# Peptides against a protein of PDB entry 3WG5, part 2

Target 1, 218 residues: chain A of PDB entry 3WG5
Amino acid sequence: LAKNIVYVAQIKGQITSYTYDQFDRYITIAEQDNAEAIIIELDTPGGRADAMMNIVQRIQQSKIPVIIYVYPPGASAASAGTYIALGSHLIAMAPGTSIGACRPILGYSQNGSIIEAPPKITNYFIAYIKSLAQESGRNATIAEEFITKDLSLTPEEALKYGVIEVVARDINELLKKSNGMKTKIPVNGRYVTLNFTNVEVRYLAPSFKDKLISYITD
Target 2, 218 residues: chain A of PDB entry 3WG5 as posed
Amino acid sequence: LAKNIVYVAQIKGQITSYTYDQFDRYITIAEQDNAEAIIIELDTPGGRADAMMNIVQRIQQSKIPVIIYVYPPGASAASAGTYIALGSHLIAMAPGTSIGACRPILGYSQNGSIIEAPPAITNYFIAYIKSLAQESGRNATIAEEFITKDLSLTPEEALKYGVIEVVARDINELLKKSNGMKTKIPVNGRYVTLNFTNVEVRYLAPSFKDKLISYITD

## One batch from the design tools (peptide; made by RFdiffusion4, then SolubleMPNN)

Design b1_p25_3_s3
Fold by OpenDDE base, seed 4:
Structure b1_p25_3_s3 (fold): chain B 218 residues (1-218), chain C 218 residues (1-218), chain A 25 residues (1-25)
Amino acid sequence: as target 1 above (218 residues)
Amino acid sequence: as target 1 above (218 residues)
Amino acid sequence: NKLLEEAEKISEEEGKKLQEELLKK
């Protein structure tokens, strides 16, 4: 039986334009190989809103399912990472990870205080994050509270509240648990039922370009 | 005679992931309308290398010609802007603009001194910028010197040295001078001859989203 | 993880090819 390929790639750190490039490259590789899915192991404290929105758009335009997997234990899909997750085809979390904390900020003042975003901006992101949740059939109320209360959830809470779809300790458990699940958003206009019964896992590493860019941008 | 549409949009400021979004949106709109071309009025001191590379890639993947127009007088296509220009289908400059100054930096030290990029990074960008120049039939020697000498050129110099294709004072002069020119890189695998004999100019403005993001990122 | 090692090798090879392509052009 020809094994369907599942790609796994890691994205860690601040969400930037570089992070977009990584998403784009990884998803493109998986698309080219007609993969069953790509799993992105995500660990981010957040980052740029623009890059985040681009990443969400890139995921939504994917020809294959994109699974955001908050991994390893200790990782987070914080702030921008939450939006990315909510914009994806499936969200998984490992035990000991977190999701949420999406309150937009303009930056930090000289005294280290957060400069809050104006209400208009906050309201924009509330509407945006709610739309992502609604489109994916996830908890839009909690999504709003990720901003309004700067709420952060455990995997168990996130699953319980219908924010995420899977809690898994590793890739094997993720594949097992997500097998037969439908994507929470369409792939090329269709909700795809994941088939992980006979898959080959292929890991993607950062390209030399990615490494160089990371070196420049870190 | 059905008028071919030429879009014009402005991109100003630091090259970031947001700038990529602007490029992507503007080009997408122009593609959807089967425009003859899009003209991007560019004014940038530079920005993020990752965003720059993504923008270049997005331009090269465009279904329509993308003309980078360094405009208005006083504008520059500096650093990242030079790469974007060199990666585009046609480069135009207004009088009183500049192109070049591409020396990569890691940042600024506490004393305001430039932290230079390691030789490996510099060499990477040398190779990259030369490739853009070569692929577009532009002066690769000067492109290299944009980095190695941090060279900046006037429109007249850039035209003389074969870095750019057009010097124009305004959109009308640009359309007139570029009419009948072939794109310097392919559009969907073909070098396109521009037809600006019977065109409608449509200006694109930043979306509300773009304005909000700009507000957050500025 | 052998798969990670293979992925790293592939990535390194792709990186070298990209460098070579960037150098050849």
Scores: peptide ipSAE 0.000, ipTM 0.233, DockQ to the pose 0.057; fails the geometry check
Fold by OpenDDE base, seed 1:
Structure b1_p25_3_s3 (fold): chain B 218 residues (1-218), chain C 218 residues (1-218), chain A 25 residues (1-25)
Amino acid sequence: as target 1 above (218 residues)
Amino acid sequence: as target 1 above (218 residues)
Amino acid sequence: NKLLEEAEKISEEEGKKLQEELLKK
């Protein structure tokens, strides 16, 4: 019997191999405790594509629902964060957050100008982000436009366009609004109906290693 | 005969395992070409401690001088960036940049407040940053204060206090000012006198992988 | 992940090309 436990953890900053380790650790803890779900409070400007893909894969392999929550107000799920969200079982956003801006860049030129990704790379990520959206029953057209138009959306717009599932101000509102929702992707091959009735909320802190690593990032 | 070649590469954003890969790749290319030095244009708010330590180690193992250049104006070598700089063969800064702010944090609380590192961790990093400063003949007292006081310095202050070696507006001024300087740490067990007379400057772009990874970070 | 490997290969090849193009400037 899945415990009426919901874990909450925070992931902030650039998406890297370390961020993968954080996702993996947090999800593993929640899996071990047979939690109803884990909510990851995400605030990221983006990050590494490899780490992002690994995180998406880790989420998709999760034995429990992984809810991405763009939180707090002012946070964003930009670039890699959008992919991670689209690869997750449920997306929530707080008011005043954003999602999108997924245009791949090769980096910055000497003058600080953006070096655009070659069309082949852009097309690869378009195909990938569309696949995530399609698999999760989310708006694949908008997912593509996150790249092609560098589109950024408010939570209200993202909800309206079927990119995300919940707009919530806090964890309690998130739990309330997502209660009874089905996961947008399978958990162990099955779509799960979330049961957040009488749940215990457990917060996971970054490990010492996570903290040690984050210590120098922030 | 070390070629009169100087490589220039950019590393921007959070210090992560990806940043390590970038440093490793850039330094390796410059080593393979027997460059006189590589200049890394660094702009970072900080990052991961493990990645930082690996980068420092990679720099210290470099077969050629690695010059950290905090560039362009507006850039910073904050937190992990300061450690990397202090672990390098030469530090340069452009006017309008900053260095320091190395106070380790465990992350952010639910309310967005900084969770301070335990004294043991802070003391570990104090010892580490002081060792880097001492080994490089730089100001270890200021290095400690980058942590204990979360000290940030301008290029002019950092130069004045013996934290950095060069203030330069651009690569040409950097090359001119650093010509004839000795590395602050050994290269293959020997302090190297930089020879930037009649050098060819070669710019290294991020690899596609670097770009692909950075594509989602920016 | 085959897709990652392919992306890495494409990335390495395009990176090499870009590096070659930048080195030719």
Scores: peptide ipSAE 0.007, ipTM 0.318, DockQ to the pose 0.040; fails the geometry check
Fold by OpenDDE base, seed 5:
Structure b1_p25_3_s3 (fold): chain B 218 residues (1-218), chain C 218 residues (1-218), chain A 25 residues (1-25)
Amino acid sequence: as target 1 above (218 residues)
Amino acid sequence: as target 1 above (218 residues)
Amino acid sequence: NKLLEEAEKISEEEGKKLQEELLKK
């Protein structure tokens, strides 16, 4: 019996157009091999909203379940990372990670002060993040507070409040705990029950381009 | 008599956070040397709105005049590039270049279709682009139409309609034509009359990081 | 690396900024 494949890839750093390319590449590879799922180990302080929205859309259009795993300990799915997680089929977090802090900003002034987003933009992202939460059956009130209060949560808090689905220390525990869970959003119009029995884990490495971008962003 | 210095640098490709870093680096170098101005040879199809806004702010906070020069022939200041230009102290275009096409989009769907911006965001950018035009004494009606009609203009049209200040074939012609012009926005709270008499032109090259980013963005 | 921290900070900030400016221009 053909062993079920689960891909694991890492995305670290700022969410940019290049991060979109990484997501697209990783998901495409996993789709081509008809994987049971792809796990994206995510560690991001945030990034660009356009890239974030494109990534969310790419995830939601995936032919396979995309699991966002905030990993390793010390990592975060901050800002744009929270949206990406909320737009995904399943969210997991490792102990010692965080999620949230989604208040949009226009940028930084020369003095390092945050330039506040205009209310219209803030309101747009409130509506958007709430929609992601609602569509995925996650806590839309907390999703709003990620913006309005710039709230950050621990894995245990996020699980308790229904923002995420799994707290797991490693890939093996993640697979074990998520086995038999339904995706929080549809895959090709259907909610999928994850089957991680008899799974082969395949790790995807960054391309040379991805590494180069990461080096430049680092 | 210490020869007046004009810096010239090139920014090409998508407007990103890295493009902000390029602008910041180039302007900082020119500021440190107390240059009469810096000319940024701009060729961009557009990019990210956050980076664009930061770039505009960085330009407006410059201690020296920043001239956006859409160059060489075949180049464009499209989308984000138009905002950057409108936010600058002087706009020049070479023959065979274009400016405009500022309709905001959320991104591209998997099928390559444009995801339209919500009306609230479009309206925000209409207000923003008009403010840039008004503050710089440029044509705010045309600035609005860059969004509402996705209008693109030739250098001759842009000059005629009061969107830009100079049409020039090269740096020498640009310096000649812009000599004695007042900046369209203040430098340190004052409108500066450009003095390009007895000027030394210094070219700034991309850093290794800039080159690497450009290679990755291309 | 200060550049990394600044880039991360800028990226966080730009990430938040771009979260504000959804639109590609």
Scores: peptide ipSAE 0.005, ipTM 0.225, DockQ to the pose 0.035; fails the geometry check
Fold by OpenDDE base, seed 2:
Structure b1_p25_3_s3 (fold): chain B 218 residues (1-218), chain C 218 residues (1-218), chain A 25 residues (1-25)
Amino acid sequence: as target 1 above (218 residues)
Amino acid sequence: as target 1 above (218 residues)
Amino acid sequence: NKLLEEAEKISEEEGKKLQEELLKK
């Protein structure tokens, strides 16, 4: 039986193999306690594609709903963060946040110019991001444009265009607005109606390892 | 610690919500016993897209490698079966089996002619099947052609074109050939090297419910 | 053939629902 518990954890910075470990740890804790959901407060400029894809899979494998919340104001779910959001059970954004900017690049040249990804790579990520959008019933056209136009959206735009499900100022408003919503992807093969009535919010702190890694990568 | 156990289960017939329940049950049993892998002997003409997508997700969520084995000779992984295979950790086929024929249709007209799916639906499934192929390092061009050309392949062709990993006559040959192979998708965020040295093979029987449903759907 | 049809019909209905959900937003 799902306990009336919602976990909240923060993931900030670049998406790396260590970020995967954070997602895995946080989701595992919430799963073990049969939480109603876990909310991940996400603030990322992007990161590694391999780690991103693994995180998406880990979210999809979750026994409980995983809500990506672009938070606080000023945060972004950029590049890899957009994919992670699109792979999740529910997306929320706080006012003053952004989502998108998913154009794949190989890196920067010696002069600081962007080395564009070959068309094959771009097409791969287009297909991938569109699949995530389609699977979650989100706007696949806009998802594609996150790559093709390097589009970035405000919360209001993202909500309007059907990329995200909720705009909320804080966790309390998020829980209030998302109560009774169905997950955009299945949990254990079923779409779940979120129940946030009289829930206890539990915050998960970064592990010592998480803190150390964040300190090294920051 | 993974036990030196490999589970084998059979899934036959149309892909339905009940087929999802079978996959879930079989994988869960194998997970609980920390099996090295589960092999699903698959024979399907296709089925419901919802069930198919849920099955793909359930496979991706598996704590252990899920091997789809198109078996016995004469069996097929048609339509939905192809997606399931492409979403799995390893695909094997027995000689005399087939894979593909994924063209989405709305149904048949009164005169028996195929009602083609609207382009938007076709494009959705193209994007989806390509994503599965790409994620698993399998031939995405052929995956697309499973839809666009309604292509069906033999085991030899599928192996040659990089759609599948193994052609095997039986479980023993499958275990022998796949020993030391890496999974084509991650298990718990990691690509796993299969170890089938001195494994015990355990066959899972259909539940009474599975048998009853198979009887009703056949 | 009928079962494939039903499966495809359900797939299409889901695709259509998904499309309708995509189009309604």
Scores: peptide ipSAE 0.007, ipTM 0.171, DockQ to the pose 0.044; fails the geometry check

Design b1_p25_3_s4
Fold by OpenDDE base, seed 4:
Structure b1_p25_3_s4 (fold): chain B 218 residues (1-218), chain C 218 residues (1-218), chain A 25 residues (1-25)
Amino acid sequence: as target 1 above (218 residues)
Amino acid sequence: as target 1 above (218 residues)
Amino acid sequence: NELLKEAEEISKKEGEKIQKELLAK
């Protein structure tokens, strides 16, 4: 019997293997408790493409709906965060947040200049992001432009263009607005109608491991 | 029926989420083919602690033996690489390689100086590396000193101190020397006796995804 | 050598799989 529980967790900062571990842990907890959904409060400037793709895959393998919520105001789902959002079961944004700017890069030079990805790589990510949009029934043209134009959108624009599903000020409004929505991608092979009637909200905190900042073992 | 196949793959460079994906892919291929083992030729200066821990966990979850082989001459299993090795079913080193130097750091300052990890973090990794050594029946005192003294060892020293199991010049010598050895940690809950009699060696190359260098999505 | 060829074929297959997964979805 599905517990009428919605988990909420925060993922903030650069997308790395650590971020993958956070996603995996949070989703696993919510899966184990047969939650109605998990909401991930996302605030990221981007990060590693490999970690991003793994996170997308982990979300798509989830036994429960994963809602990406760009929150709080001032937060972004930039770059890798946009891919993650587009790979999720539902995207929500708070007012004053942003999504987009997805141009892939190889890194930064010593002078801080961007090392551009070669066309082959850029084209790969164009195909990838378009696929995520298409699979989720979201705007693939805008998704491409997140790369080709390095486009960033407001919540209102993203909603208008069919990139996201919900604009919400807080978790309560998100639950209210998304209640009765179908997931944009399948859960266990089925599109799920979200039921946020009489749900308990349970917040997940970072584990000690999650609090273990980006430690580099040298 | 186990195919008398041993897979060999190379993992080189910094330990990242991408490196995790490589490990996962390589091990998965070998698992699917019911290989006798997979040998990972490892050459790393270290990397992210989170990725390292995930790699260790992935190795420990393997359905087949994973042999970490520090190769070729001049290669190292430095820092994160040492943890990965200590978490594996068997460690081999080629002559002229190194293992150790495991002191955790937070990163580098603008002047290139190391930002030291706080004692709490260092102690966590001490406990962690000792656990890996203990679980594998390897020298936990030396494992601790990889952190506390930032110790690096030659293959001969590492073998002498019971940190590693094999010194081998190449894959053929590795197979010959490790034939009949028991894994240092369980495979599917059982210690496995390696059988490298009449094995086919199959090399795995990086996938296109693996060749997708550390792309950062900005 | 045969091993290199096999490695290349595996890499190609994995690349195609990745591409297919991106296209099929």
Scores: peptide ipSAE 0.009, ipTM 0.243, DockQ to the pose 0.058; fails the geometry check
Fold by OpenDDE base, seed 2:
Structure b1_p25_3_s4 (fold): chain B 218 residues (1-218), chain C 218 residues (1-218), chain A 25 residues (1-25)
Amino acid sequence: as target 1 above (218 residues)
Amino acid sequence: as target 1 above (218 residues)
Amino acid sequence: NELLKEAEEISKKEGEKIQKELLAK
């Protein structure tokens, strides 16, 4: 029986292989303790696509529901963060956050200008993001526009357009609003109804390594 | 008599000569045990054309049906992976996966930009991919567009357009949906009707060598 | 055979390309 425990962990900064390690560690801890869910407080400008795809896979392979919560106010699930969110069991956003801006790039030129991805890569990610949206029953048209129009949405817009499931000011409001919702993707082959009645919230701190790497990459 | 055994094996990462060795090993094991079929769970961004063509030949020479399953969610049969799939006896995709993006490239420039293949090479691969599609009774127009438009498809699109045969969430659903289907290419000169009634599923693990190489190439 | 070799070299670089190009999001 799942313990009436919900884990909360923070992932902040660029999406890298180290970010994957953070996701893997946090989800593994929550799985081991048979938690009702884990909430990942996400704040990212984007990052590496390989790491992003691995993170999405890790979330989708989770034995427990993974809720992406774009938090705190001022945070974003930009670029890679949007894919991660769309690959998750439930998306929530705090007021004053954003999601989108997913147009893939090859990098930055020496002058700081964006090197655009060729159509091949852009088309690959269009298919990928649409697949994530379709799989989760989210708005695939808007998912495509996150790339083709480099669209960014407010929480209210994202909710209205069916990109996300919850707007919440804090963890308590998130738990209250998401209680009784079904996961947008299956957990172990089944859609799970979230039960946040009388749950204990446990916060996972970054490891020392996580802190060190975040400090170096900032 | 074929044993009521279906093998499942994973092939992940770049398509290389080592990937060929994996395909060859997995198919050989399944052949030796006279399995009903082997399912290859494929997740690849692409790779070498030589290795890809060898893999296609190895699949086509298989004594048993080879099912390419783009799995898990978030996986892709990109570039070389599309050719491999189109050369197989049956293609399945999990929700949240993609197929396509087959435009050949010579490589990357120092700035990370794509070096496009000359028309001669592009035309060669257009002919090749169309042949694979035609031979398997799959959509040759879309197969060409995988190159000419660098098109990528969702599982639902790929199914709709007749590129793939099955959308399945897991191995059990794949077996259920593909039961009674005919192979899209012949096995030993005959189209085989898949029989997945009361089958034992056997998983093949990567060899130590396979694991080592995947670790180095990641 | 030469076209095949050229095609082989091209296709190799695409897989690496998708992986390398998948680097910056």
Scores: peptide ipSAE 0.031, ipTM 0.267, DockQ to the pose 0.042; fails the geometry check
Fold by OpenDDE base, seed 3:
Structure b1_p25_3_s4 (fold): chain B 218 residues (1-218), chain C 218 residues (1-218), chain A 25 residues (1-25)
Amino acid sequence: as target 1 above (218 residues)
Amino acid sequence: as target 1 above (218 residues)
Amino acid sequence: NELLKEAEEISKKEGEKIQKELLAK
């Protein structure tokens, strides 16, 4: 019996291998309990592209819907965060958040200036981000512009352009608005209709390891 | 006056954004003191490619020689560690260590199997690793085979094939053998002849943050 | 061979960037 449980977990900071471990742990817990969904409250300036791709794959392999929620106000799903969102079953954003700025970089110079990616790499990520958008039925043109123009959008713009599915102020509003929506990508090969009627919200705390890493990286 | 100081610092574990911070901190300290060189005792199974490339860039931008020393016995410069080594001013290995196994992966599946990188990504890293080898006058054919054959080498093999410069049992033997060697890449635009005559060895301890992260990731 | 070096450098920069973009985005 699908338990009327929705998990909520927070992922904050740079996307790293540790962030993958967090995603894996959180999704695994929610899968084990046969939750209706897990909501990941995401706030990231970006991070590593390999970890990002691994996270996208982990989300796509989830046995339950994974909802990316850009939260709280002031948070962003920047760069890697945009890819993760586009690879997820549903995207929500709180007012006062942002998404985009996906131009790949090689790194930073000694003076802190961005070292740009060569065209071939940029083109690879253009193809990748467009594929994520297309597979999820989201705006692939805007997805491309997240790279080519380093475009950043407000929640209202992202919703208007068909990049995201929900603008919500909090978890309760998110659950209310997303109730009855179909996932934008399959779960176990099927598009799932979200059922958030009479759900228990369970918050997943960061592990001791997660807390320690956050303390060090913040 | 270039102080007769050689710094030694340890980097162990997965290559992450935090590993970049460690490299940056260690190299910066050594630069500030105008050290003759810094030796990084490296033991890594690999890690993230972006952090790896940032580390390579940070090494190449160093104002002083950065020597990668695969140490202690049983350690490896696997995957990302190989690139870092090939991007450095001098590579040393202790007996009983290894280098190589550079085939890029996208990640791990739910069953723990490797998800292979698509040919485009593999080819990119082939070109990258070959460029690092060529720029440093090291064996680019073997560098390619670190990817195409997932080749791993002993120190003796790596030395024989012209991948590394020194096999040394400890810091003292490393200093002795590398004394008078030219860096394999420029430092501040010039190839530097290492001078380890009458040097003081200063060990850099991990920061409190470094210790905490290591505790969590181990 | 300069062309090989350039091709290797481009491929390397692209692969590392692909991995880096796979990693640094």
Scores: peptide ipSAE 0.018, ipTM 0.218, DockQ to the pose 0.108; fails the geometry check
Fold by OpenDDE base, seed 5:
Structure b1_p25_3_s4 (fold): chain B 218 residues (1-218), chain C 218 residues (1-218), chain A 25 residues (1-25)
Amino acid sequence: as target 1 above (218 residues)
Amino acid sequence: as target 1 above (218 residues)
Amino acid sequence: NELLKEAEEISKKEGEKIQKELLAK
């Protein structure tokens, strides 16, 4: 019986249009191979909201389940990373990671201070993050508080409050725990039951371009 | 005889992932309607290199000719805008516009000073911009100097040096002058001869989202 | 509509900060 394929790829650093390209490339490869899923190991302090929204849209357009895995320990899905996670088919976190801190900012002043977003912008992102939570059946109240209180959660808290679906130490534990779960959003208009019983794990390496851009942004 | 359609759309401001979405939307509409071409009126001081590269890729994947028109007078295709232009099927400029100034930067320091890109990054973009120029049969030496000297050119200089194809005051003059020209890069693997003899011009308005983002960035 | 506009501004400015790090001037 042909083994189901699960892809694993890493996305680290700030969310940019290049990060979108990485998501797009990785998901496209997995789609072309009719993978059971792709797991994106995410470690981000945040980034651009426009890139974030495009990434969310790309995930939602995926022909296969996209699992966001906040990994390794010490990683975060902060700000834009939280939105991406909430827009995905399944969220997992490793112990010692964090999610949240989504208060939008207009940027940094010349002195390095944060320029606060006007209430209208904040309210837009509140509505947006709540919509992602609602569409995925996740905790919309906590999603709002990621902005209003700049709340950050541990994996255990995020699981408890229904923000995420899995706490897992590694890919093997993630596959084991998520096996038989339904995606939190549709894949091609249908909620998919994940089948990780007999899978081949394939790791995707960054392209030469990906490595170059990562080197430039780190 | 069914009139050939030419779309015209405006892209103004910083090059971001949202700007990519605008390009993608506009080109997609024109592709769906089998337009003869789309003209993008471009006015940008630059922006993100990642978004720029994605826009270039989207243009190169277009099923129809994409004409970058630096317009109106006073507009520029600076930095990222130059790369986008060099990646397009035809470049036009209005009198009183500019192109160039492509020296990459890592950002701004806390005091607002430019953080210089390391030589490795600069060299990467030199190779990239030269590749765009070479692939389009445009002046690769000048393309390099857009970075190494932060060179900016007038429309007349850009035309003279073989960076652009047309100087035109308005859309009508652009259509007239570009009629019968071949695209500088392929469309679906073929160089296309532009046919603007009997065309209907359709203006694309920014979407609600486009208007919203433009208002935020201005 | 205005809220989306402001949200996109913030998004753009956060993006601009990151973009400023990769700004091809």
Scores: peptide ipSAE 0.020, ipTM 0.256, DockQ to the pose 0.101; fails the geometry check

